# Ledger of designs, part 53: peptides against a protein of PDB entry 3VZA

Target 1, 98 residues: chain A of PDB entry 3VZA
Amino acid sequence: RVERLCKSKELFEERLGLEIRRIHNEQLQFIFRHIDHKDPDKPYMFTLSINEQGDYEVTSCTPPLDCISEFQLKVRETNNFSAFIANIRKAFTALSFK
Target 2, 62 residues: chain B of PDB entry 3VZA
Amino acid sequence: AAYVTQLYYKISRIDWDYEVEPARIKGIHYGPDIAQPINMDSSHHSRCFISDYLWSLVPTAW

## One batch from the design tools (peptide; aimed at target 1 R21 I31)

Design b2_p30_1_s4 (made by RFdiffusion4, then SolubleMPNN; from b2_p30_1, 9 letters changed)
Fold by OpenDDE base, seed 3:
Structure b2_p30_1_s4 (fold): chain B 98 residues (1-98), chain C 62 residues (1-62), chain A 30 residues (1-30)
Amino acid sequence: as target 1 above (98 residues)
Amino acid sequence: as target 2 above (62 residues)
Amino acid sequence: SEELLSLQSIPESEWTEKDFEMFEKLINVK
């Protein structure tokens, strides 16, 4: 059902504080909110694509994360995309305290 | 939004209960070993706390 | 980044084959 899908998306967006967009140039944009408890609407973002080799490629990260390249390597090796996203959020959370 | 919702599930492993009132955050988290029920009153928690809690259910081990 | 936040999400009805392949890869993970 279309209504169910729309509701599901909205629930995930609000409850996880994660918005997922299909943006230009066949990229996905992941926008984390609810990271900074003092500024819940502050966005933490990265974009993702599949490169010509078929591998996950982070095309941007704002604010930048030192660990993002390592995470990109890890997700390519493990194909554990859930852990990839969770670790990125964890890293953004750590960054918000600095 | 079929693929996006599927992606949310694959990321979080959470399946929501869509029939409850909006203030009730109810669902099931499917971990590798057991399924864990989720049942929260959103009026009792901040948005950040709710998100942090839900993400705490997601394993970070590669 | 205001520019990044202003980007529009493209509906699935307008997705390319590569988009679907990407999502299939993402959702068929462990």
Scores: peptide ipSAE 0.589, ipTM 0.950, DockQ to the pose 0.845
OpenDDE base, seeds 1, 2, 4, 5: peptide ipSAE 0.587, 0.589, 0.588, 0.589; ipTM 0.949, 0.950, 0.949, 0.950

Design b2_p30_2 (made by RFdiffusion4)
Pose (drawn by RFdiffusion4):
Structure b2_p30_2 (pose): chain A 98 residues (1-98), chain B 62 residues (1-62), chain P 30 residues (1-30)
Amino acid sequence: as target 1 above (98 residues)
Amino acid sequence: as target 2 above (62 residues)
Amino acid sequence: PDPVLHDDVTDPEEIDKGNNILKDINSREP
């Protein structure tokens, strides 16, 4: 029951290296790990809210990505949240080699 | 708890097989077209490879 | 800058707002 739900969350967290936290001020924090193979536990994160217009809004990005504003515009236009998350992870992987 | 796991599905389109040993990464990835099985031995791979591989299943086209 | 990792909130109003975000995101399709 609830055990299955917790198990499912843990499997996703460990296998995707992605954790989702509900934090203050109506935000969700997405934390990617397993990005830098030399330091698998190092986090790369961004925070997101749905604003008063009902639009996706990235409210912070640590470390910064120069393409995340473009990604915000694209996710608003296409509503493709899956691709938005996937492209942010690709950007953090690339940033790690800069 | 259900809402976060539902979002993981929305993001990755993966449904896990919850009835397997912990060392097995087993599930199905869904898409526009036919669903694909996943059955990996976690002991054969680094955590980073597993994560990178699983994420490579997620399309990046907008 | 180093990332600051925030824990989940315990305030019921803030939990409800987090859940509404999650439900909103889940209800959307391309």

Design b2_p30_2_s1 (made by RFdiffusion4, then SolubleMPNN; from b2_p30_2, 10 letters changed)
Fold by OpenDDE base, seed 3:
Structure b2_p30_2_s1 (fold): chain B 98 residues (1-98), chain C 62 residues (1-62), chain A 30 residues (1-30)
Amino acid sequence: as target 1 above (98 residues)
Amino acid sequence: as target 2 above (62 residues)
Amino acid sequence: PEPVIHPDVTDPEEIAKGNQILEKLISLEP
């Protein structure tokens, strides 16, 4: 099972171009790659934590997204984390074309 | 890596087939509609195309 | 700002805290 879990993680990382890290200060870092077709290894990332009120909070976003605050609100309202991540990726993709 | 892999499934709703050759991307995407098979030859596509395609399976509606 | 990729935590207590966040995310349901 451990071997499969490791393989699963690797497959998701490569195929989705998304890496998920547990980082310092009780945060998660989501790192998107394969966004820019001209530079597939260029990272687009954000960090996530739980604030004092117990709400999920984006603590950083690089490059910055003007829509990230709205997405944070939406995920708090809907609990649709899948849509949250997918919309962020879509926004990063749109940004890469500028 | 159990929690991380579970989160990947939560995000993507994809279940991979782990018993195929590395160049074969096989799995099943589960969604509000009928489950859809994934079966791609990675040697025929760029990494970016593959990722874009897989993410296109993930609904963005809140 | 330049992108900074932070290292994965290795301390068991930090891993546990990270897992708590993951568990909450996994449990979310629309």
Scores: peptide ipSAE 0.664, ipTM 0.957, DockQ to the pose 0.915
OpenDDE base, seeds 1, 2, 4, 5: peptide ipSAE 0.662, 0.659, 0.659, 0.663; ipTM 0.956, 0.956, 0.956, 0.956

Design b2_p30_2_s2 (made by RFdiffusion4, then SolubleMPNN; from b2_p30_2, 10 letters changed)
Fold by OpenDDE base, seed 2:
Structure b2_p30_2_s2 (fold): chain B 98 residues (1-98), chain C 62 residues (1-62), chain A 30 residues (1-30)
Amino acid sequence: as target 1 above (98 residues)
Amino acid sequence: as target 2 above (62 residues)
Amino acid sequence: PEPVIHPDVTDPEEIAKGEAILKKLISQEP
């Protein structure tokens, strides 16, 4: 099972171009790649924590997204984490065309 | 690793077929209405195209 | 600023905290 889980993680990372790291201060870092077709390895990332109130909190976003605060609000309202991540990737994709 | 893979499923709703050759991207995307098969030859597509395609399967409606 | 990829945690306590947040995320439903 451990071997399968490791393989699963690698497949998701490569195929979705999304790496998820456990980092300091009880945070997760979400790293998107494969956004810019001209530079597939260029990272687009944000960090996430759960604050003292139990709410999802984006602690950083690089490059910055104008819509990230709205998305944070939406995920708090809906708990639709899938849509949250998908919308962030969509926003990063749009940003890459500038 | 268990929690991370579970989170990937929560995000993507994709379940991979782990029994196929590495070049074959095969799995199932479980949407709210219909489960859709995924079956791609990775050698025929760029990494970016593959990722874009897979993410296009994930609904963005809140 | 330039993107910074943070290192994976290696401290057992930090690993446990990371698992805790993962568990919280997974357990939430729309």
Scores: peptide ipSAE 0.646, ipTM 0.954, DockQ to the pose 0.939
OpenDDE base, seeds 1, 3, 4, 5: peptide ipSAE 0.593, 0.635, 0.643, 0.632; ipTM 0.951, 0.954, 0.954, 0.954

Design b2_p30_2_s3 (made by RFdiffusion4, then SolubleMPNN; from b2_p30_2, 10 letters changed)
Fold by OpenDDE base, seed 4:
Structure b2_p30_2_s3 (fold): chain B 98 residues (1-98), chain C 62 residues (1-62), chain A 30 residues (1-30)
Amino acid sequence: as target 1 above (98 residues)
Amino acid sequence: as target 2 above (62 residues)
Amino acid sequence: PEPVIHPDVTDPEEIKKGEEILKKLNSLTP
């Protein structure tokens, strides 16, 4: 079962181009790849924590996104984490064309 | 790895078929409507195309 | 600015904290 879980993680990482890391200070780093078709390994990333109030908090975003504050507000309102991640990827994709 | 794989499922709503050859991208996407099968030959597509396609299955409506 | 990929935590206590936030995210997501 443990081996299956490891395989599952690897499949998601490769197929979605999304890596999720547990990093310092009780945070997660979400790393998107496969965004820029001309540079598939170029990372687009943000870090996330749950603050003392229990709210989603984006602690960094590289490259920066103008919409990230709005997305943080929306996910706090809806708890739709799926849409949150998908919209961030969509925004990173738009940035890759500039 | 249980929690991270569960989070991947919560994000994507995709359940992979783990019994097929590595080049076969096979699974089921569980959207708000009817569940849809995924069945692709990865050798026919770039990594970026595959990722873009899979993410296109994920609703962006809040 | 160049993106910085942070290393995965290796300390057992930090790993546990990471698992807790993952657990919390899973529970909050519909």
Scores: peptide ipSAE 0.698, ipTM 0.956, DockQ to the pose 0.821
OpenDDE base, seeds 1, 2, 3, 5: peptide ipSAE 0.696, 0.692, 0.696, 0.696; ipTM 0.956, 0.956, 0.956, 0.956

Design b2_p30_2_s4 (made by RFdiffusion4, then SolubleMPNN; from b2_p30_2, 10 letters changed)
Fold by OpenDDE base, seed 5:
Structure b2_p30_2_s4 (fold): chain B 98 residues (1-98), chain C 62 residues (1-62), chain A 30 residues (1-30)
Amino acid sequence: as target 1 above (98 residues)
Amino acid sequence: as target 2 above (62 residues)
Amino acid sequence: PEPVILPDVTDPEEIAKGEEILKKLNSLEP
């Protein structure tokens, strides 16, 4: 069971190009790779916490996204975390075209 | 790792087939409609293409 | 700003807090 869980995590990380790290101060770091086809290992990342009110709070975003505040509002309204993450990846992908 | 893998499923709605050869990307995507099979040969695609394809399965509608 | 990959928590108390946020995220439904 433990081996299966470890394998599952590795498969998701590689296939989705998404790493999820538990970091300091009760936060998660989401690291997207495989965004820039010219540099597949270039990381696009944001950190997330849940504030005192129980709301999603993006505490950092690198590179910055103009849409991140709107996405934070939308996920608070809908609790659609899947769409939240997918839209962030879409936005990072758009930034990679320059 | 259980909570992390559960979160991956919550995000992607993908359930992998863990009994196939490593080069085979096989699983099921559970979207709002009918479940769709995933079955790719990783040796035929770049890492970026694979990721882009899998993420294309995830709805962005709020 | 430069991208910085932060270390995973290793302190038991911090690990527990990390697990808690994961649990909260997993529990919320649209």
Scores: peptide ipSAE 0.638, ipTM 0.950, DockQ to the pose 0.933
OpenDDE base, seeds 1, 2, 3, 4: peptide ipSAE 0.637, 0.635, 0.634, 0.636; ipTM 0.950, 0.949, 0.950, 0.950

Design b2_p30_3_s4 (made by RFdiffusion4, then SolubleMPNN; its pose is not in this set)
Fold by OpenDDE base, seed 5:
Structure b2_p30_3_s4 (fold): chain B 98 residues (1-98), chain C 62 residues (1-62), chain A 30 residues (1-30)
Amino acid sequence: as target 1 above (98 residues)
Amino acid sequence: as target 2 above (62 residues)
Amino acid sequence: DEEKKKKEKEEEEEKKKEEELAKLLKPSLP
């Protein structure tokens, strides 16, 4: 089972181009790759925490996204975490063409 | 890594087939309406294309 | 005892990280 879990993580990281890390102060770091087809290893990142009120809070975004504050509001309203992450990736993808 | 894999599933709704050769990307995407099979030959596609395709399966509607 | 203490600290740290991650695994609205 442990071996399968490790394999599962590796498959998700490679196939989705998404790495997820636990970082300091109760935060998760999401690192997207495979966004820029000309530079597949170029990272697009954001960090996420649960604030004192229990709400999702984006603590950083690199490169910055104009829509990130709106997405934070939307995920708090809908609790659709999947759509939240997918929309961020979509936004990063759009940014890669600029 | 259990929680991380759970998070990946929460995000992607994909369950991989772990009993296939490395060059085969096989699994199931569980969408809101139907379960969609995934079956790709990784040798035919770039890493970016594969990722883009898989993410295209994930709804962006709130 | 020192090695045991180190291991216990690592386990505690890992447990905290797991709890933090678990907080993000809230259910989605229907």
Scores: peptide ipSAE 0.161, ipTM 0.877, DockQ to the pose 0.023
OpenDDE base, seeds 1, 2, 3, 4: peptide ipSAE 0.129, 0.121, 0.117, 0.120; ipTM 0.869, 0.868, 0.870, 0.868; seed 3 fails the geometry check

Design b2_p30_4 (made by RFdiffusion4)
Pose (drawn by RFdiffusion4):
Parts: sequence; C-alpha cells; structure tokens
Structure b2_p30_4 (pose): chain A 98 residues (1-98), chain B 62 residues (1-62), chain P 30 residues (1-30)
Amino acid sequence: as target 1 above (98 residues)
Amino acid sequence: as target 2 above (62 residues)
Amino acid sequence: TLEEEIDEYLKELELEDTPENREVAKMTLE
C-alpha cells in the first residue's frame, strides 16, 4: 500500500538519481545526482514554482546553467515538462565537462 | 507520496516491476508508439551508467 | 552561523542530518 509508494519513490530516486523536495515558498527542488561519474554523489539542483499566472518559473539553479531561461520559455510554450527535465539534466552533464 | 511518484512517471514514462529482486532493474518505458521493456542487472553496471541509460530513454525533443 | 541555519533548515523540512542533506542545504542557503 503505502509501502509500495515509498518503494516506488526510492526506486526512482536511486535509478534516475533524481530527488524531488517540497521546500519553502511554494517551491519544488529537483536534485540530480549521478551526473559526474567521478563523483556520483555530487548534486546539481534547480528550484521551480508555478507562479501567480500559472506559469512554470525556475527560481534558482545551482550550479547555474546558461540555457535554463531558454528552457523555461520552451516549457511554457510547449507544456513539455518531460523534455524540460530531460534537457536540464543534459545541460548539467555537459556543464560537468566544462 | 503518490503525487511525487506520479510526477516521476510524467517525467520518465517508466513503470517499475515491483515484484523482482533488488538487483534487477525491471520495468516498462512508455511513449508515443509501442511500450519498451527494461530488464537490467544492476550488478553489471555503475550507478551513473544506470541513470544515464535510463535517462537516454527520455526524449529531449520539445 | 551558517551551521545553525543549516540545522534549522533541515529541521523545518523534516530532513535527516546527513552529509548529503547538509551539502544540499549549504548550497541552497548560499
């Protein structure tokens, strides 16, 4: 029941290396791990809210990505949240080789 | 708890097989077109490869 | 101090005091 839900969350966290936290001020924090193969536990994170217009809004990005504003505009236009998350992870992987 | 796992599905389009040994990464990836099975031995791969591979199943086209 | 702010932040979010959580809190607060 609830055990299955917790198990599902842990499987996603471990297998995707992605954790989602509900934090202060109506925000969710997305934390990617398993990005740098030399340091698998190092986190790359961004925070997101749905603003008063009902739009996706990235409220911070640590470390910063220069393309995340473009991604914000694209997710707003297409409503493709899956691609938004996938492109942010690709950007953090690339940033790790800079 | 349910709402976060539902979002993981929205993001990855993966449904896990919860009835397998922990060492097996088993599930199905869904898409526009036919669904695809996943059945990997976690002992054969690094955590990073598993994550990178699974994420490669997620389309990046907008 | 930053350490006390990290302790309080983790407490507010019901997060365990682990190295992983502390690193994330430190980066978030800075």

Design b2_p30_4_s1 (made by RFdiffusion4, then SolubleMPNN; from b2_p30_4, 12 letters changed)
Fold by OpenDDE base, seed 1:
Structure b2_p30_4_s1 (fold): chain B 98 residues (1-98), chain C 62 residues (1-62), chain A 30 residues (1-30)
Amino acid sequence: as target 1 above (98 residues)
Amino acid sequence: as target 2 above (62 residues)
Amino acid sequence: SLEEQIKEYLKSLGLPDTEYNREIARAMLE
């Protein structure tokens, strides 16, 4: 049971190139890898919290994305968390070519 | 660990087959339409290609 | 039973009854 959960996490981390960590102040840290094909281990990261109103709030983004504020607004409107994360990865991918 | 594991499914909608050999990437993607099977030989692809392919299964429409 | 609780949990979240989701639910409800 616990072993299955650990294996699941490892498979997702390797196959999606996405590490998720629970950090202080009830925040989540998302670390993307496998973005730059020339440097697969180069990290692209953002942190997320839930504010007093219960809305998703991006507290940091490295490297910075000019579209992150718009995505934060969209996820609050749609509650589509999957699309939110996928669009951030797409934006990081586009940034890696600049 | 359970909470983080739930987030991976919430994001990707992928259910892995845990009984296959380590080099085999096998599972099912549960999209809004018909479920799509996943079956890849990881030894034939780079890590970046595999990740890009799997993320391509995740809709970006809001 | 635990099995019934798992089914209800998945239903309440609108999640399909997959092996993956069952394992997560079991870990959270035990």
Scores: peptide ipSAE 0.229, ipTM 0.898, DockQ to the pose 0.023
OpenDDE base, seeds 2, 3, 4, 5: peptide ipSAE 0.212, 0.204, 0.216, 0.219; ipTM 0.897, 0.892, 0.895, 0.895

Design b2_p30_4_s2 (made by RFdiffusion4, then SolubleMPNN; from b2_p30_4, 13 letters changed)
Fold by OpenDDE base, seed 3:
Structure b2_p30_4_s2 (fold): chain B 98 residues (1-98), chain C 62 residues (1-62), chain A 30 residues (1-30)
Amino acid sequence: as target 1 above (98 residues)
Amino acid sequence: as target 2 above (62 residues)
Amino acid sequence: SMEEQIEEYLKSLNWPDTPENREIARAYLS
């Protein structure tokens, strides 16, 4: 079981170019790579927590995204966590072209 | 590890085939419509292309 | 200095100061 979980995590990290880490203060760290084809190892990152009201809250975003506040609002309205993460990656990808 | 693994599925909706050779990326994406098979040779593509392709399977509609 | 930049970077992201996070920061800032 443990071995399978470790393998699953490794496959997702490599294939999606996404690391997910649990860090202090009950936060999640999301680290995207494979965004910039000219620099595949360059990290694009954000951190996430659940606030006192039970809502998703982005606590950091590097590099910054103008659309991150709108995405935070959308995920609170729809509870579509998958679309939330996918849209952030899409935004990071667009940023890498500028 | 279980919590993080659950998040990966929650995000991607991908179920990997763990019984194939390491160079083979094989699995199933479970979207809102019909499930789509994933079957590609990693040696034929860059890491960035593979990631872009897999993320293209994930709907961005809210 | 690079070490000072790394420390500031980790603080700005609210990251714990670990060798792994320092390596990521160094790669990003270099």
Scores: peptide ipSAE 0.533, ipTM 0.939, DockQ to the pose 0.196
OpenDDE base, seeds 1, 2, 4, 5: peptide ipSAE 0.229, 0.262, 0.262, 0.521; ipTM 0.893, 0.901, 0.902, 0.938

Design b2_p30_4_s3 (made by RFdiffusion4, then SolubleMPNN; from b2_p30_4, 14 letters changed)
Fold by OpenDDE base, seed 2:
Structure b2_p30_4_s3 (fold): chain B 98 residues (1-98), chain C 62 residues (1-62), chain A 30 residues (1-30)
Amino acid sequence: as target 1 above (98 residues)
Amino acid sequence: as target 2 above (62 residues)
Amino acid sequence: SLEEQIEEELKRLGLPDTEENREIVRARLS
């Protein structure tokens, strides 16, 4: 099972171009790659924490996204974490064309 | 870790087939409607294309 | 040096200087 978990993580990282790290202060770091086709290894990243109310809170976003605050609101309203992450990736993709 | 692995499924709703050859990207995306089979030869596509394609399967509707 | 390159790349990408981010950049530069 442990071996399967490791393989699963590696497959997701490579295929989705998304690395998820648990970092200090009980935060999650999401690192997107494979966004810029000319620079596949360029990282697009945001960090997430759970506040005292138990809600998702974006603590950083690099590069900055104008829509990130709205997405934070949306995920709190809908609890659709999948759409939350997918929309962020979509936004990063759009940003990569600038 | 189990937690992170579970997050990947929570995000993508993709279940991989772990028994296929390394170059084969095979699995199933479980959307709200009909499950979408995934079956690609990674050697035929760039890393970016593969990622873009897989993410295109994930609904962005809130 | 590699360490200097890491610092420069962190700044270029606008990433805070954390161990996690250094690892990201190190992998990119190596």
Scores: peptide ipSAE 0.506, ipTM 0.935, DockQ to the pose 0.097
OpenDDE base, seeds 1, 3, 4, 5: peptide ipSAE 0.244, 0.288, 0.417, 0.367; ipTM 0.903, 0.909, 0.926, 0.919

Design b2_p30_4_s4 (made by RFdiffusion4, then SolubleMPNN; from b2_p30_4, 17 letters changed)
Fold by OpenDDE base, seed 1:
Structure b2_p30_4_s4 (fold): chain B 98 residues (1-98), chain C 62 residues (1-62), chain A 30 residues (1-30)
Amino acid sequence: as target 1 above (98 residues)
Amino acid sequence: as target 2 above (62 residues)
Amino acid sequence: SMEDQIAEFLASLGWPDTPYNREIATAYLS
């Protein structure tokens, strides 16, 4: 199987409306777009690290989400990273209607 | 780049078909049950609709 | 009614009517 890393990243960014960046201090930055149909380019972001105990820790969230702490707890309990990211996107989507 | 690409698959469980024309969104979503084909014409949909549809394939149950 | 608002919200997002989705809808409509 031939790897197509560059094209794969571009397709995921555009089609999912999700950009993932590795940033300073060994953190990950997740930038959602295509959330608000009236403003598809408006970014919804959060950053993630792994703390000393090995648990996922959200270090920032813009705009802020009241449910983010609960989601952090849930992903620590279930280790379901996919559901964690998907639920954050759903929360941002709901927030876009406020 | 490889690490980030792995994250995209870990999150979405989507495998793209890279051999089709750019306007065709074609691939396979591998969920906990039966795999579902993806086959869309991007020219017929908005960017937001496409993203919403693809994310709808991702289970949110913990 | 609040039930109508929740139903409309879910439909607008293409979300299935599940307890979890309803909880999110309720939280952001309140």
Scores: peptide ipSAE 0.223, ipTM 0.892, DockQ to the pose 0.022
OpenDDE base, seeds 2, 3, 4, 5: peptide ipSAE 0.142, 0.179, 0.187, 0.204; ipTM 0.875, 0.885, 0.888, 0.880

Design b2_p30_5 (made by RFdiffusion4)
Pose (drawn by RFdiffusion4):
Structure b2_p30_5 (pose): chain A 98 residues (1-98), chain B 62 residues (1-62), chain P 30 residues (1-30)
Amino acid sequence: as target 1 above (98 residues)
Amino acid sequence: as target 2 above (62 residues)
Amino acid sequence: SVHEIEEASKHEIVTGPTADDLLKKLNAKT
């Protein structure tokens, strides 16, 4: 029941290396791990809200990505949240080799 | 708890097989077209490979 | 550092009736 739900969350967290936290001020924090193979536990994170217009809004990005504003515009236009998350992860992987 | 696992599905389009040993990464990935099985031995791979591989299943086209 | 930031952010985790509101909004978007 609830055990299954917790188990599903843990499988996703471990397997995708992605954790989602609900934090202050109507925000969700997305934390990617398993990005740098030399340091698998190092986090790369961004925070997101739905603003008063009902639009996706990235409210912070640590470390910063220069393409995340472009990604915000694209996710607003296409509503493709899956691709938005996937492209942010690809950007953090690339940033790790810079 | 249900709402965050539902969002994982929306992001990854993966449904896990919850009835397997912990060492097996088993599930199905869904898409526009035919669904694809996943059945990996976690003991054969690093955590990073598993994550990178699973994420490679997620299309990046907008 | 990013590790310190990540650990600090755990003190901001929201619980109770509003914990799932933003998740519901995200799931409702199409």

Design b2_p30_5_s1 (made by RFdiffusion4, then SolubleMPNN; from b2_p30_5, 13 letters changed)
Fold by OpenDDE base, seed 5:
Structure b2_p30_5_s1 (fold): chain B 98 residues (1-98), chain C 62 residues (1-62), chain A 30 residues (1-30)
Amino acid sequence: as target 1 above (98 residues)
Amino acid sequence: as target 2 above (62 residues)
Amino acid sequence: SLEEIYKESLKDIVTGPTANDLLEKLLAIK
């Protein structure tokens, strides 16, 4: 049922603390929450597009991550999107302790 | 919702059991080796702890 | 039926498009 798909999406959003939105200019916005235990609703986000060459392109990152350019290179090389997202979350987590 | 749900699976490799009560976090994580069950009581943990735990199941090796 | 659509979605999760394919589909939505 459509209800099951909607419920599944809501479970992912809440439990992973990850929201995915389509925004202007053919981009996807990935919003992480539940990163800072002292401020669980504080968003950590980046936007992603696929450029004319078909490559993943990070168009913004808030707050900025020094490693984001390297991660963009790695995901283009490996096409491991799961590791890409997981490593970004790991980096945001590390940043929250600074 | 179908495509985004599929994307969540491609990211996390988690399949939720959506028929249990909200206080029960139940599902399966499909790792590269053996599928591992997820079964947590959400009332015993913070939202941040739950998210951290679930993300710890996702490999970061490229 | 809606149930068939859901079942097909589950099938796609396991054996369907790659993450890149899904991103392309999401970005193509008008």
Scores: peptide ipSAE 0.423, ipTM 0.920, DockQ to the pose 0.047
OpenDDE base, seeds 1, 2, 3, 4: peptide ipSAE 0.419, 0.412, 0.328, 0.335; ipTM 0.920, 0.918, 0.918, 0.918; seeds 3, 4 fail the geometry check

Design b2_p30_5_s2 (made by RFdiffusion4, then SolubleMPNN; from b2_p30_5, 16 letters changed)
Fold by OpenDDE base, seed 5:
Structure b2_p30_5_s2 (fold): chain B 98 residues (1-98), chain C 62 residues (1-62), chain A 30 residues (1-30)
Amino acid sequence: as target 1 above (98 residues)
Amino acid sequence: as target 2 above (62 residues)
Amino acid sequence: SLEELYKESLNDIVTGPDADTLLQKLLSIK
C-alpha cells in the first residue's frame, strides 16, 4: 500500500537523520540531522548532481568539508555510493566536535 | 517515495519492519556477510544515538 | 494498478536498481 511506502520513507528520515530532496537545476539535496548531540536539529547538507559527463558532482556542501573533493573522486572511481554518503556523515560528525 | 526508499536501502542496506509500534526500532541490516537484526527500544536512547548506531552499521570502506 | 506498482517497488528494494539508476530516475522526475 501507498501508506507502507510513505511510512518507510518517514522511518528512514527519522532514524537515519537523513532527508533527501529534489531541488532546482536537476540536483538532489541530502540533509543530515542528528549529527550534533547538543543541537540535534542542526542541518549538515550537500547537494549532488550528475554532470554532462555522467559523473557525480557535489555542487554545494554546508558546512564545507575539506575532504569532499576527495570523496567525489572516490565515488567516481568506485561507484560505491553507500560509502560516499556514510563517509560524508562521518566527516560531518567529526566537524561537529571542532 | 518509491525511488527514494529504494535509495535509502542502497545507502544503508536496512529494511524496516514498519508494522511494529513506533517505540520499537526493528529491522534487518543486510551487510556483506550475514544479515543482522535490528531491535531497539527508542525510549532508551536519544535520536542522535540511534542515528549514530545505525550509521555505524554502514561500511565506510571504498 | 498504481497500488500494485507501489507494492512491487517495495518488494524490489533489495534487488532493485543500483544507486546510479535511482539517482537518474529521481533527477528526471518532472
Scores: peptide ipSAE 0.488, ipTM 0.927, DockQ to the pose 0.048
OpenDDE base, seeds 1, 2, 3, 4: peptide ipSAE 0.471, 0.475, 0.397, 0.380; ipTM 0.927, 0.927, 0.926, 0.925

